Peptides against a protein of PDB entry 5K2M. Designs and how they scored, part 212

Target 1, 273 residues: chain A of PDB entry 5K2M
Amino acid sequence: MRIGITYTVLRREEMAIKERAGEFGEVVMLHEDDLLFPGNYDLDVVIIRNVSHFKALYTARLFESEGIPTVNSSRLIFEAGDKLFATLRLAGKVPVPEWKAALSEGGALRVPDSLGYPLVSKPVFGSWGRLLAKVNDRDSLEAVLEHRKWMKNPLYGIHYFQEFVEKPGRDIRSYVIGGEFVGAIYRYSNHWITNTARGGKAEPCSDPEVEELSVKAWEAFGEGALAIDIFESEKGLLVNEVNPNMEFKNAARVTGADMAGKLVEYAVEVAKT

## One batch from the design tools (peptide; made by RFdiffusion4, then SolubleMPNN)

Design b2_p30_6_s1 (from b2_p30_6, 9 letters changed)
Fold by OpenDDE base, seed 4:
Structure b2_p30_6_s1 (fold): chain B 273 residues (1-273), chain A 30 residues (1-30)
Amino acid sequence: as target 1 above (273 residues)
Amino acid sequence: DEEIKRALEERFQPGLPFLTEEELLLLGED
C-alpha cells in the first residue's frame, strides 16, 4: 500500500501521521510545492493535511479526479469546512445554536428581528476564531456590515449569524474518525471565543452525552475524520461547528488517544473499498 | 512561520494581519 500525505507545514500532527502510516505501507510525503496535476500519482489513498481550507479542498478534488480516494474527501472538506453548509447538515440531526443567513446588507439588518442581541457574526470560512464578532447592538451590526463591504473576498458578503451562547468558560472539542468516537477535551478560556490558540488549558472530557452527540454530528456527513466543537448551554449541548482539517496534538496529548493511528487506520480502510 | 502565515493569508485574504506568536505556538512551530 502507498499512502500519500499532503502538507503545507510539517506539524506535530503530520509527523505523527507519517510515523503511523509507515507501519501500514510506503509513505509518500507531498509538500504543496510537489503537487502538479494531472500527475499520474501511484497512490492508494491520500491523507489531506494542507493548512489552507481551499488548498485542501482543491488538492482532494484533484486526487479524486485521478481515481485516488482522499481522507478527507473533497465533498466532506467542502461541506464541513464551510460554517453555513456545515450548519445545514447538522441542523437536521443534532441541536445547533439558532442561526440566520442573509445574502445582502438589507437582509442582514433584519437578522436581529429573529435572533435578537447579542448575536455572533461569522465568516463562512476561516479558523481559530478569526473575524468572529460579538454584535451587541444595531451600531455594531452596521459597523461589521460596512467593514465586510471593503473586504476583497466575495464570500464575506455571505452573512452568517448565530445566537450568542453563554458558555461556562469552556467548550468541548471531540474527535470522530470513520464513525468511531476517539476522544474529547474541554478547552478553557476567559474569552467568549474559546480557542486553545489563545493559551487555553485543555483537559480530558469523559461524558457519554458528548460521545453520543459527537457520533450523531459525524453521521450528518457520513464519512471522514472530523473535529467537532460543542457548546455547553442552558438548553443543553449544542454542536457549534465541525472541522475537516482537524488539529489534534493537544487532544492527543491530554487524552492519550492515538488520533494519528486512528486516522491512518481509517485511510487504509478507505483505500481498500 | 512564513509558510504558515502565507497559508493562513490564503485561507482568508492576502494582507491579513500576521499570526501572533501565540497563534504560531498553536500551529506547533515551537
Scores: peptide ipSAE 0.019, ipTM 0.551, DockQ to the pose 0.109; fails the geometry check
Fold by OpenDDE base, seed 2:
Structure b2_p30_6_s1 (fold): chain B 273 residues (1-273), chain A 30 residues (1-30)
Amino acid sequence: as target 1 above (273 residues)
Amino acid sequence: DEEIKRALEERFQPGLPFLTEEELLLLGED
């Protein structure tokens, strides 16, 4: 078994994946500077760990074009890594926050007619809660829309909104790999954006309802390794988003789950299919 | 740090460091 690992930077997650992959076969570390296509890669599977969503997506697709399966697949990265496309998958299977999408400023200005205030404005791409805006009123909505016009990336012209969900000072991050629930954590924050990358405490989450919902959320996509963000709301558990480029160092530390090992085991299974 | 910054800038907007120092530390080798 020859396992490729693509990466931008060697984080704790990539180090753990490398270590665990070494138990299953030969490991080939592939920095972004090492990647040229078409190439003659002698690999059975590639674990995609590029930091950039787009670089991860294109890297996966390029390996697939050479007949080498990837974890995650380009399909999964594409669908799960876009918040709107992920919502489209999730909404048919699990409870999600109420949402609206608009393709123009004129459309976006009508979103409150359906969802009311407060709203959460999200870019369709991104990480670590960046460019999330709590939109409390019309003036705030107009400001967000005005700023989006001056953003260089045309994807900022895709307007994705959710209802604002009141959370109990925390959210849940769960992990599902190959359809198996591997663990979950509570992420505590005094801010309405709960993200471990912005500071906060993580604690183990042992809730059977979270486990069941996490597996169902994964089943909406039907493959790969996903981190799943879940809100505790007055309406019950809501799946907010999924991440196909999961960070898990805090979750692994807190839960003791061998997330890197589970990812490698799944990659080995994918290589055999 | 520079590679992370570059990777994130490519995702959002060229020329704006989107990562805070705290986020860089969380992504880096601690």
Scores: peptide ipSAE 0.012, ipTM 0.487, DockQ to the pose 0.109
Fold by OpenDDE base, seed 1:
Structure b2_p30_6_s1 (fold): chain B 273 residues (1-273), chain A 30 residues (1-30)
Amino acid sequence: as target 1 above (273 residues)
Amino acid sequence: DEEIKRALEERFQPGLPFLTEEELLLLGED
């Protein structure tokens, strides 16, 4: 068994994945600078850990083109890493926040007719709450849309909105790998954007409803390793988004779950299919 | 980490929001 690991930066996660992968076979660390295609890679599977969503996506697709399976697959990275495409998958299986998508400014201006205020403007790509806006009124909506016009990436012309969900000062991040629930944490924040990165505390989440919902959310995609963001709302649990390039060092630390081991075990399973 | 910063910035076209120093710290801690 030869396991590739692509990476941008050797983080705690990549170190843990490398260590655990060494128990199953030969590990080949592949920095982004090492990646040239077409190539002749002698690998049974590649674990994708590129920090860039697009680099991860293209790296996965390039290995797949050479007959080497990846974790995650390019399909999963594409669908789960796009908030709108992820919502389309999730909405058919699990409760999600009410959402609207518009493909023009004129369409976006009509979103409050359906969702009301406050609503949340999200880019379809991005992390750490970047470019999230709580839109409380028409003036704020117009401002967000005006700013989007000057954003050079055409994907900012895809207007994705959610209802604003009142959260109890926290959200939940769960992890499902190969259909198995691995663990979950509460992320505490005094800000409406709950991200542990922004100084939030993490605590273990042991809730059977979270576990069941997380597995169902994963089943919407049917493959890979996903981090799942869940809101506690007045309507019950809502699946907000998923991440196909998950950070898990805090979750692993807090829960004691072997996230890296489970990821490697799944990659080994994928290599054998 | 400048490499993380660059990797994240690649999600955006040139001139789009760069990772703040805070966001970089967050990537290092998460």
Scores: peptide ipSAE 0.018, ipTM 0.493, DockQ to the pose 0.121; fails the geometry check
Fold by OpenDDE base, seed 5:
Structure b2_p30_6_s1 (fold): chain B 273 residues (1-273), chain A 30 residues (1-30)
Amino acid sequence: as target 1 above (273 residues)
Amino acid sequence: DEEIKRALEERFQPGLPFLTEEELLLLGED
């Protein structure tokens, strides 16, 4: 078994994956600078750990074109890594926050007619709460839309909105790999954007309802390794988003779950299929 | 870390003026 690991930066997650992969076979670390296609790669599977969503997507697709399976697949990275495309998958299987998408400023200005205020403006791509805006009124909506006009990436012209969900000062991050629930944590924050990266405290989450919902959310995509963000709302649990390029160092530390091992085991399974 | 900076710039848009401390914390050990 020869296991490739693509990466941009060698983080704790990549180090843990490398270590665990070494128990199953030969490990080939592939920095982004090492990647050239078409190539002659002698690998049975590649674990994709590129930081950039787009670099991860293209890297996965390029290996797949050489007949080498990837974890995650380019399909999964594409669908799960886009907030709107992920919502489209999730909405058919699990409860999600109410959402609207608009393709013009004129369309976006009508979103409050359906969602009301407050609402949340999100880019369709991004991480760590970047460019999230709580929109409380018409003036704020106009300001967000005005700023979007000056952004260089054309994807900022895709206007994605959710209802604002009142949370109990925390959210839930769960992990599902190959359809198996691996673990979950609470992420505490005094800010409406809950992320452990912003100095939030993490605690173990042991809730059978979270486990069941997390597996169902994974089943909306049907493959791979996903981190799942869940809100506790007045309407019950809502699946907010998923992440196909998951960070898990904090969750592994807090829960004691071998997330790197589970990811490698799944990659080995994929290689044998 | 320049590699972290480039990765974040590519993810959102080329030529981000700066990385926030939060972004650095996510990608770093710190």
Scores: peptide ipSAE 0.019, ipTM 0.498, DockQ to the pose 0.106

Design b2_p30_6_s2 (from b2_p30_6, 12 letters changed)
Fold by OpenDDE base, seed 2:
Structure b2_p30_6_s2 (fold): chain B 273 residues (1-273), chain A 30 residues (1-30)
Amino acid sequence: as target 1 above (273 residues)
Amino acid sequence: DKEIERAYEEQFQPGLPFLSDEELLLLGED
């Protein structure tokens, strides 16, 4: 078994994946600077760990074009890594926050007619709570829309909104790999954006309802390794988003789950199919 | 980690990959 690992930065996660992969076969570390296509890669599977969503997506697709399966697949990275496309998959299977999408400023200005205020404005791509805006009123909505006009990436012209969900000072991050629930954590924050990368405490989450919902959320996509963000709302548990480029160092530390090992085991299974 | 943040933020810069409508359709039909 020859396992490729693509990466931008050698994080704790990539180090753990490398270590575990070495138990299953030969490991080939592939920094972004090492990647040229078409190439003659002698690999059975590639674990995609590029930091950029787009670089991860294209890297996966390029390996797939050479007949080498990837974890995650380009399809999964595409669908799960776009917040709107992920919502479309999730909404048919699990409870999600109420949402609206608009393709123009004129459309976006009508979103409050359906969802009310406060809203959460999200870019369709991105992570770590970047460019999330709590939109409390019309003035704030107009400001967000005005700023989006001056953003040079055309994807900022896709207006994705959710209802604002009141959370109990925390959210849940769960992990499902190959359909198996591997663990979950609470992420505590005094800010409405709960993200461990911005600081906060993580604690183990042992809730059977979270486990069941996490597996169902994964089943909406039907493959790969996903981190799943879940809100505790007055309406019950809501799946907010998924991440195909998951960070898990805090979750692994807190839960003791061998997330890197589970990812490698799944990659080995994918290589055999 | 500033290096991770930089690498992540690069994807928001102008001129980075935009999937064509055709590519979007191809990936969505899979």
Scores: peptide ipSAE 0.022, ipTM 0.473, DockQ to the pose 0.043; fails the geometry check
Fold by OpenDDE base, seed 1:
Structure b2_p30_6_s2 (fold): chain B 273 residues (1-273), chain A 30 residues (1-30)
Amino acid sequence: as target 1 above (273 residues)
Amino acid sequence: DKEIERAYEEQFQPGLPFLSDEELLLLGED
C-alpha cells in the first residue's frame, strides 16, 4: 500500500495523518510544489490536504485522471466545498437555514422580499468566516453588493444568502468519515461567527440527535470525510454547511477521537475498491 | 455530477485563488 498525502502547509492534521498512514504502508508526502501533471505516480490512494479549495479540487481531479483514487474525491470537494452546491445536496435530506441565491445585483436586492432581515451574505467559497456579512437592512445589503462588484473572482458575483440564525452563543462541528460518525464539538463564541481558529473555546458534544443528523448530512453526499457545521436554533438543529477539507486538531484534542486514523482507514478502504 | 463539474470547470475558468502570505501564516501559527 502506497499512500500519497498532498499538502500546502504541514499542520498538526497532516502530521497526524502521515503518522497513522505509516501503519498501513509507505507514505509519500507531496507538497504542492512537487506536483506536476501528467505524471507517473506509483500510489494506491491520495489523501488531499491542500488548503485552497480550488487547489484541492484540481489536485484530486488530476490524480483521478491518472486512475488514482483520492480522499476526498474531486466530486465531493466540488459539491461540498461550494456553499450553494452543498446547500442543494443538504436541503433534500436535512433541515437547513432558509436560503436564497441570486445571480445579479438586481436579483440580490429582492432577496429580503422573501427572507426578510437580518440576512447572512456568504461567498460560495471560503473558510474561517471570511467575507461573511450580517445584513441587517437595505443599506448594508447595498454595501455588500457594491463591494462584490470590485472583487476579482467572478464567483463573488454569485450572491448566496441565508437567514440569520440566533444561536445560543455556540455552534456544533461534527465529523463523519466513510459514513461513520467520529465525533463532535461545541464551539463557543460571543460573536455571531463561531470559529475555533479565532480563539473560540471548544468542548465535546455528545448528543444522539447531532450524531444522527450528521450522518444524514453526510449521506446527502454519500462519500468521503466531512466536517459538518450545525446550528442550534429555535427551529431545532440546522445543518449550516459542510467542509470537505476539514480541520480537526481541536476536535481530536477535545474529544480524543482518532480523526486522522479514521481518515487513513477510509483512504485504505477506498484504495481497495 | 460529472457534467456539472465539467461545465463549471469550462465556463468559470476562475483563477486559482492563491492563499495570501497572511493566510499561510495564520494556518501555520495555529
Scores: peptide ipSAE 0.010, ipTM 0.461, DockQ to the pose 0.052; fails the geometry check
Fold by OpenDDE base, seed 4:
Structure b2_p30_6_s2 (fold): chain B 273 residues (1-273), chain A 30 residues (1-30)
Amino acid sequence: as target 1 above (273 residues)
Amino acid sequence: DKEIERAYEEQFQPGLPFLSDEELLLLGED
């Protein structure tokens, strides 16, 4: 078994994955600078750990073009890593925040007619709560739309909105790998954007409803390793988004779950299919 | 953390390649 691991930065997660992968076979670390295609790589599976969503997506697709399976697959990275496409998958299987998509400024200006205020503007791509805007009124909406025009990336012209969900000062991040629930944490923040990367505290989450919902959310995609962001709302649990490039160092530390091991085990299973 | 943030922010730079509509369809098909 030859296991590739692509990476941008050698994080705690990549080190843990490398260490665990070494128990199953030969490990080939592949920095982004090492990747040229076509490359005739001699690998049974590749674990994709590129930081950039797009670099991860294209890396996965390039290995797949050589007949090498990836974890995650390019399909999963694409569908799960885009907030709108993820919502389309999730909305048919699990409760999600109310959402609207608009393809023009004129369309976006009508979103409050359906969702009301406050609402949340999200780019379809991004992490760590970047470019999330709480839109409280018409003036704020117009400002966000104006700024999007100047960002010079066509994807910012895809206007994705959610209802603003009142959270109890925390959200939930769960992890499902190969359809198995691995663990979950509460992420605490005084800010409406709850993210551990912004200095939030994490605590273990042991809730059977979270476990069940997390597995159902994973089943909307049907493959791979996903981190799942869940909100506790007045109307119950809502699946906000998923992440196919999951960070798990905090969750692994807090829960004691062997997330790196589970990821490697799944990659080995994928290699054998 | 700063290096990770920088690496991630690169994907938001103007002029980076986008998936074509065709590529979107190919990747979105089950």
Scores: peptide ipSAE 0.008, ipTM 0.451, DockQ to the pose 0.044; fails the geometry check
Fold by OpenDDE base, seed 5:
Structure b2_p30_6_s2 (fold): chain B 273 residues (1-273), chain A 30 residues (1-30)
Amino acid sequence: as target 1 above (273 residues)
Amino acid sequence: DKEIERAYEEQFQPGLPFLSDEELLLLGED
């Protein structure tokens, strides 16, 4: 078996994936500079580890066009990597925060009529809580909308909002690979944005309700490897978002789970299908 | 990591998303 691994930067995750993949076959590391299509790639499966959502999406789609399956698939990257599209999948299967989408400033200004204040403004793409805004009032909403008009990417004109969820100073990050729950962590932060990339602490989460909900959230997509962000709210557990380009260094360290091994095992399974 | 940050920022370049007919169909199941 020949396993490709595409990457932008060789992180701890990519090193771990490479090491584990070597136990199953020949490993071919493919930096973004190595990728040219159409190509003649002799690979049975490709693990997608590009940092950019769009580069990951296009890379997956390009390999699939050559008849080579990818983990994750371009379909999964597309649907899970967009916050709005992910919400559409999740909302029919699991509890999610209340949300609204608007396609104009005029529409966006009416969002508080349904959700009230405070709100959270999110871009439909992005990572590490970048460009998230807590919108407490009308003046703040107008300011966010004004700033969006001057942003270069037209996707900033897609206005996605959630209710503000009061969290107990933490959130939950779980991992489901090939439908199997692999592990979960609490991420602690004094800020309303809980992300370990911003210096938050992580602790193991052992909760059967989290495990069940995480598997159900994965089933909304039905394939691949997903990190799942869950909020502890007054309404119970809410699935906030999923990530098809998951970071797992901290989770693997804290839980002791072999995230890289599970990902490779799933990729090998995909290659045999 | 500056390289990760740069790779992330590249996502915000101007561009319109184009969907295939297949992708449009998948979105219609939601």
Scores: peptide ipSAE 0.015, ipTM 0.475, DockQ to the pose 0.037

Design b2_p30_6_s3 (from b2_p30_6, 8 letters changed)
Fold by OpenDDE base, seed 5:
Structure b2_p30_6_s3 (fold): chain B 273 residues (1-273), chain A 30 residues (1-30)
Amino acid sequence: as target 1 above (273 residues)
Amino acid sequence: DEAIERELEERFQPGLPFLTEEELLLLGED
């Protein structure tokens, strides 16, 4: 078996994936600079680890066009990597925060009529809580919308909002790979944006309700490897978002779970299908 | 990590994705 691994930066995750993949076959590391299509790639499967959502999406689609399966698939990267599209999948299967989407400023200004204040403005793409805004009032909403007009990417014209969820100073990050729950962590922060990439503390989460909900959230997509962000709310557990380009260094360290091994095992399974 | 930060900046400059009819259909099952 020949396993490709595409990457932008060789992180701890990519090193761990490379090491574990070597136990199953020959490993071919493919930096973004090595990728040219159409190509003649002799690979049974490709693990997608590009940092950019769009580069990951296009890389997956390009390998699939050559008849080489990818983990994750271009379909999964597309649907899970967009916050709005992910919400559409999740909302039919699991509890999610209340949300609204608007395609104009005039539509966006009516969002508080349904969600009230405070609400959260999100771009449909992005990571590490970038460009998230807590909108407490009308003046703040107008300011966010004004700033969006001056952003160059037309996707900033897609206005996605959620209710503001009061959290107990933490959130939950779980991991599901090939439909198997692999592990979960609490991420602690004094800020309303909880993310370990911003210096949050991580601790193990052992909760059967989190495990069940995480598997159901994965089943909304039906394939691949996902990190799942869950909120503890007054309404119970809410699935906030999923990530098809998951970071797992902190989770693997804290839980002791072999995230890289599970990802490789799943990629080997995909290659045999 | 400067390389990650540069890549993150590039995420906010890409064009709109173009969807195939099949991809549009998959999104419409919601």
Scores: peptide ipSAE 0.007, ipTM 0.437, DockQ to the pose 0.038; fails the geometry check
Fold by OpenDDE base, seed 1:
Structure b2_p30_6_s3 (fold): chain B 273 residues (1-273), chain A 30 residues (1-30)
Amino acid sequence: as target 1 above (273 residues)
Amino acid sequence: DEAIERELEERFQPGLPFLTEEELLLLGED
């Protein structure tokens, strides 16, 4: 068994994955600077840990083109890493926040007719609450749309909105790998954007409803390793988004779950299929 | 680690803002 690990930066997660992968076979660390295609890679599977969503997507697809399976697959990275495409998968299986998508400014200006105010403007890509806006009124909506016109990436012209969900000062991040629930944490924040990267505390989440919902959310995609963001709302649990390039250092620390081990075990399973 | 991730994600996603020094500090303390 030869396990590739692609990475941009050697984080705690990549170190843990490398260590655990060494128990199953030979580990080949592949920095982004080392990746040239087409190539002749002698690998049974590649664990994708590129930081960039797009670099991860293209790296996965390039290995797949050479007959090498990846964790996650390019399909999963594409569908789960796009908030709109992820919502399309999730909405058929689990409760999600009410959402609208518009493909023009004129369409976006009509979103409040359906969702009301307040609503949340999201880019379809990006992490750590980047470019999230709580839109309380028409003036704020117009401002967000005006700013989007000047953003360089054409994907900012895809207008994705959710209802604003009142949260109890926290959200939930769960982890499902190969269909198995691995663990979950509460992320506490005094801000409406709950992210541990913004000084939020993490605590273990042991809730059977979260576990069941997390597995169902994963089943919407049917493969890979996903972090799942869940809101506690007055309507019950809502699956907000998923991440196919998950950070898990805080979750592993807080829960004691072997996230890296479970990821490697799944990659080894994928290599054998 | 998250700061590095965010910086790298921002560098590699066209049209994303670069992390501010303040954002890098916030992400480096966790």
Scores: peptide ipSAE 0.008, ipTM 0.462, DockQ to the pose 0.085
Fold by OpenDDE base, seed 4:
Structure b2_p30_6_s3 (fold): chain B 273 residues (1-273), chain A 30 residues (1-30)
Amino acid sequence: as target 1 above (273 residues)
Amino acid sequence: DEAIERELEERFQPGLPFLTEEELLLLGED
């Protein structure tokens, strides 16, 4: 078996994936600079670890065009990596924060009529809480909308909003790979944007309700490896978003779960189908 | 899914988001 691993930066995750993949077959590390298509690659499966959502998406689709399966698939990366498309999948199966989408400024200005204030403005793409805005009033909404007009990417004209969820100074990140729950952590932050990449502490989360909800959230997509962000709210657990390009170094360290091994095992299963 | 394929085509444009130096540093934080 020949296992490709595409990457932008060799992180702890990519090193762990490489090491575990070596136990199952020959490993081919593919930096973004090594990727040219069509390329006639001799690989049984490719693990997609590009940092950019769009680079990961197009890399996956390009390998699929050569008949090489990817983990994650381009379909999954597309649907899970877009916050709006992910919400559309999730909302039919699990509790999610209340949301609205608008396709114009005039539509966006009516969102508070349904959600009230405060609300959260999100771009449909992006990582690490980039361009998230807590919108407390009309003036703040108008400012966010005005700034979006001057952004070069037309996707910033897709206005996605959620209710502001009051969190207990933490959120939950869980991991589901091939439909199996692998583990979960609490991420602590004093900021309303909870992210471990911004210096947040992580602790193990052992909650059967989180496990059940995480598997149901994964079943909304039905394939691949997902990190799932869950909020603890007054109305119970809410699935906020999913990430098809999961970072897991902190979760693996804190839980002791073999997330890299589980990802490789799943990729090997995908290669055999 | 034809709808997904169409959306993929529409998203592939010049000026796609890139990682900032700050984001690269965050990825490198141990």
Scores: peptide ipSAE 0.018, ipTM 0.521, DockQ to the pose 0.063; fails the geometry check
Fold by OpenDDE base, seed 3:
Order: structure tokens, then sequence, then C-alpha cells
Structure b2_p30_6_s3 (fold): chain B 273 residues (1-273), chain A 30 residues (1-30)
């Protein structure tokens, strides 16, 4: 078996994936600069680890066009990596924060009529809490909308909003690979945006409700490897978002779960189908 | 999936999001 691994930066995750993949076959590391299509790639499966959502999406689709399956698939990357499309999948299966989408400023200005204040403005793309805004009032909403008009990417014209969820100074990140729950962590932060990439403490999360909810959230997509962000709220557990390009270094360290191994095992299964 | 392909065509615009050098560093320092 020949396993490709596409990457932008060789992170701890990519090193771990490479090491584990070596136990199953020949590993071919493919930096973004090495990728040209159409190509003659002798690979049974490709693990997509490009950092950019769009580069990951296109890389996956390009390999698929040559008959090479990818983990994650271009379909999963597309649906899970867009916050609105992910919400559309999740909302039918699991509890999610209340949300609204608007396609114009005039539509966006009516969102508080249904969600109230405070609310959270999100771009449909992006990671690490980039361009998240807590909107407490009308003036703040108008300011966010005004700034978005001058952003160059037309996707900023897709207005996605959630209710603001009061969290207990933490959130949960779980990992589901091939439908199997692999592990979960608490991410502690004093800021309303909880992210370990911003220096938050991580601790193991051993909660059967989190495990069950995480699997159900994965089943909304039905394939691949997902990190799942869950909020603890007064209404119970809410699935906030999913990530098809998961970082797992902190989670693997804290839980002891072999996330890299599980990802490789799943990729090997995909290669055999 | 033809629906996804169509949607990708509709989304294809110049100026796709990229990671900044700072964001790349944040991913590597972990």
Amino acid sequence: as target 1 above (273 residues)
Amino acid sequence: DEAIERELEERFQPGLPFLTEEELLLLGED
C-alpha cells in the first residue's frame, strides 16, 4: 500500500501521521509545492493535511479526479469546513446553537428580531476564531456589516449568525474518525472564544453524553475524520461546529489517544473500498 | 457529486482565503 500525505507545514500531527502510516505501507510526503495536476500519482489513498481549507478541498478533488480516494474526501471538506453548510447537516441530527443566515445587509439587520442580543457574527469560512464578533447591540451589528462590505472576498457577504452561548469558561473538542469516538478534551479559556491554539489549557473529557453526541454529529456527515466543537450550555450540550482539518496534538497528548494511528487505519480502510 | 461541483463553480472567485505567516507560525509552535 502507498499512502500519500499532503501538507503545507510539517506539524506534529503530520509527523505522527507519517510515522503511523509507515507501519501500513510506503509513505509519500507531498508538500503543496510538489503537487501538479494532472499527475501520475501511484497512490492507494491520500491523507489531506493542507492547512488552508480551500487548498485542502481542491487537493482532495484533484486526487479524486485521478481515481485516488482521500481522507478527508472533497465532499466532507466542502460540507464540514463551511460553518453554514456544517450547521445545515448538524441541525437535523443534533442540538446546535440557534442560528440565522442572511444574504444581504438588510436581511442581516433583521436577525436580532429572531435571535435577540447578544449574538455572534461568523464568516462561513476561517479558523481559530478569525473574524468572530460578539454583537451586543444594533450599533455593533451595523459596524460589523459595514466593515464586511469592504472585505474583498464575496463570501463575507454571506452573513452567518448564532446565538451567544454562555460557556462555563471552557468548551469541548471531541474527535470521531470513521464513526468511532477517539477522544475528547476540555479547552479552558477566560475569553468567550475558547481555542487551544491561543494558549488555552486542555484537560481530558470523559463524558458518555459527549461521546454519544459526537458520534451523532459525525453521522450527520457519515464519513471521514472530524474534530467536533461542543458547548456546555444551560440548554445542555450544543454542537457548535466541526473541523475536517483537525489539529489533535494537544488532544493526543492530554488523552493519550492514538489519533494519528486511528486516522491512518481509517485511510487504509478507505483505500480498500 | 454534481451538486457539489456546481456549488464549487458558483463559489470560484479570485482572492480565496489564505493563511498569514503569523497563522502558519501559530500552527507550528505547538
Scores: peptide ipSAE 0.021, ipTM 0.551, DockQ to the pose 0.067; fails the geometry check

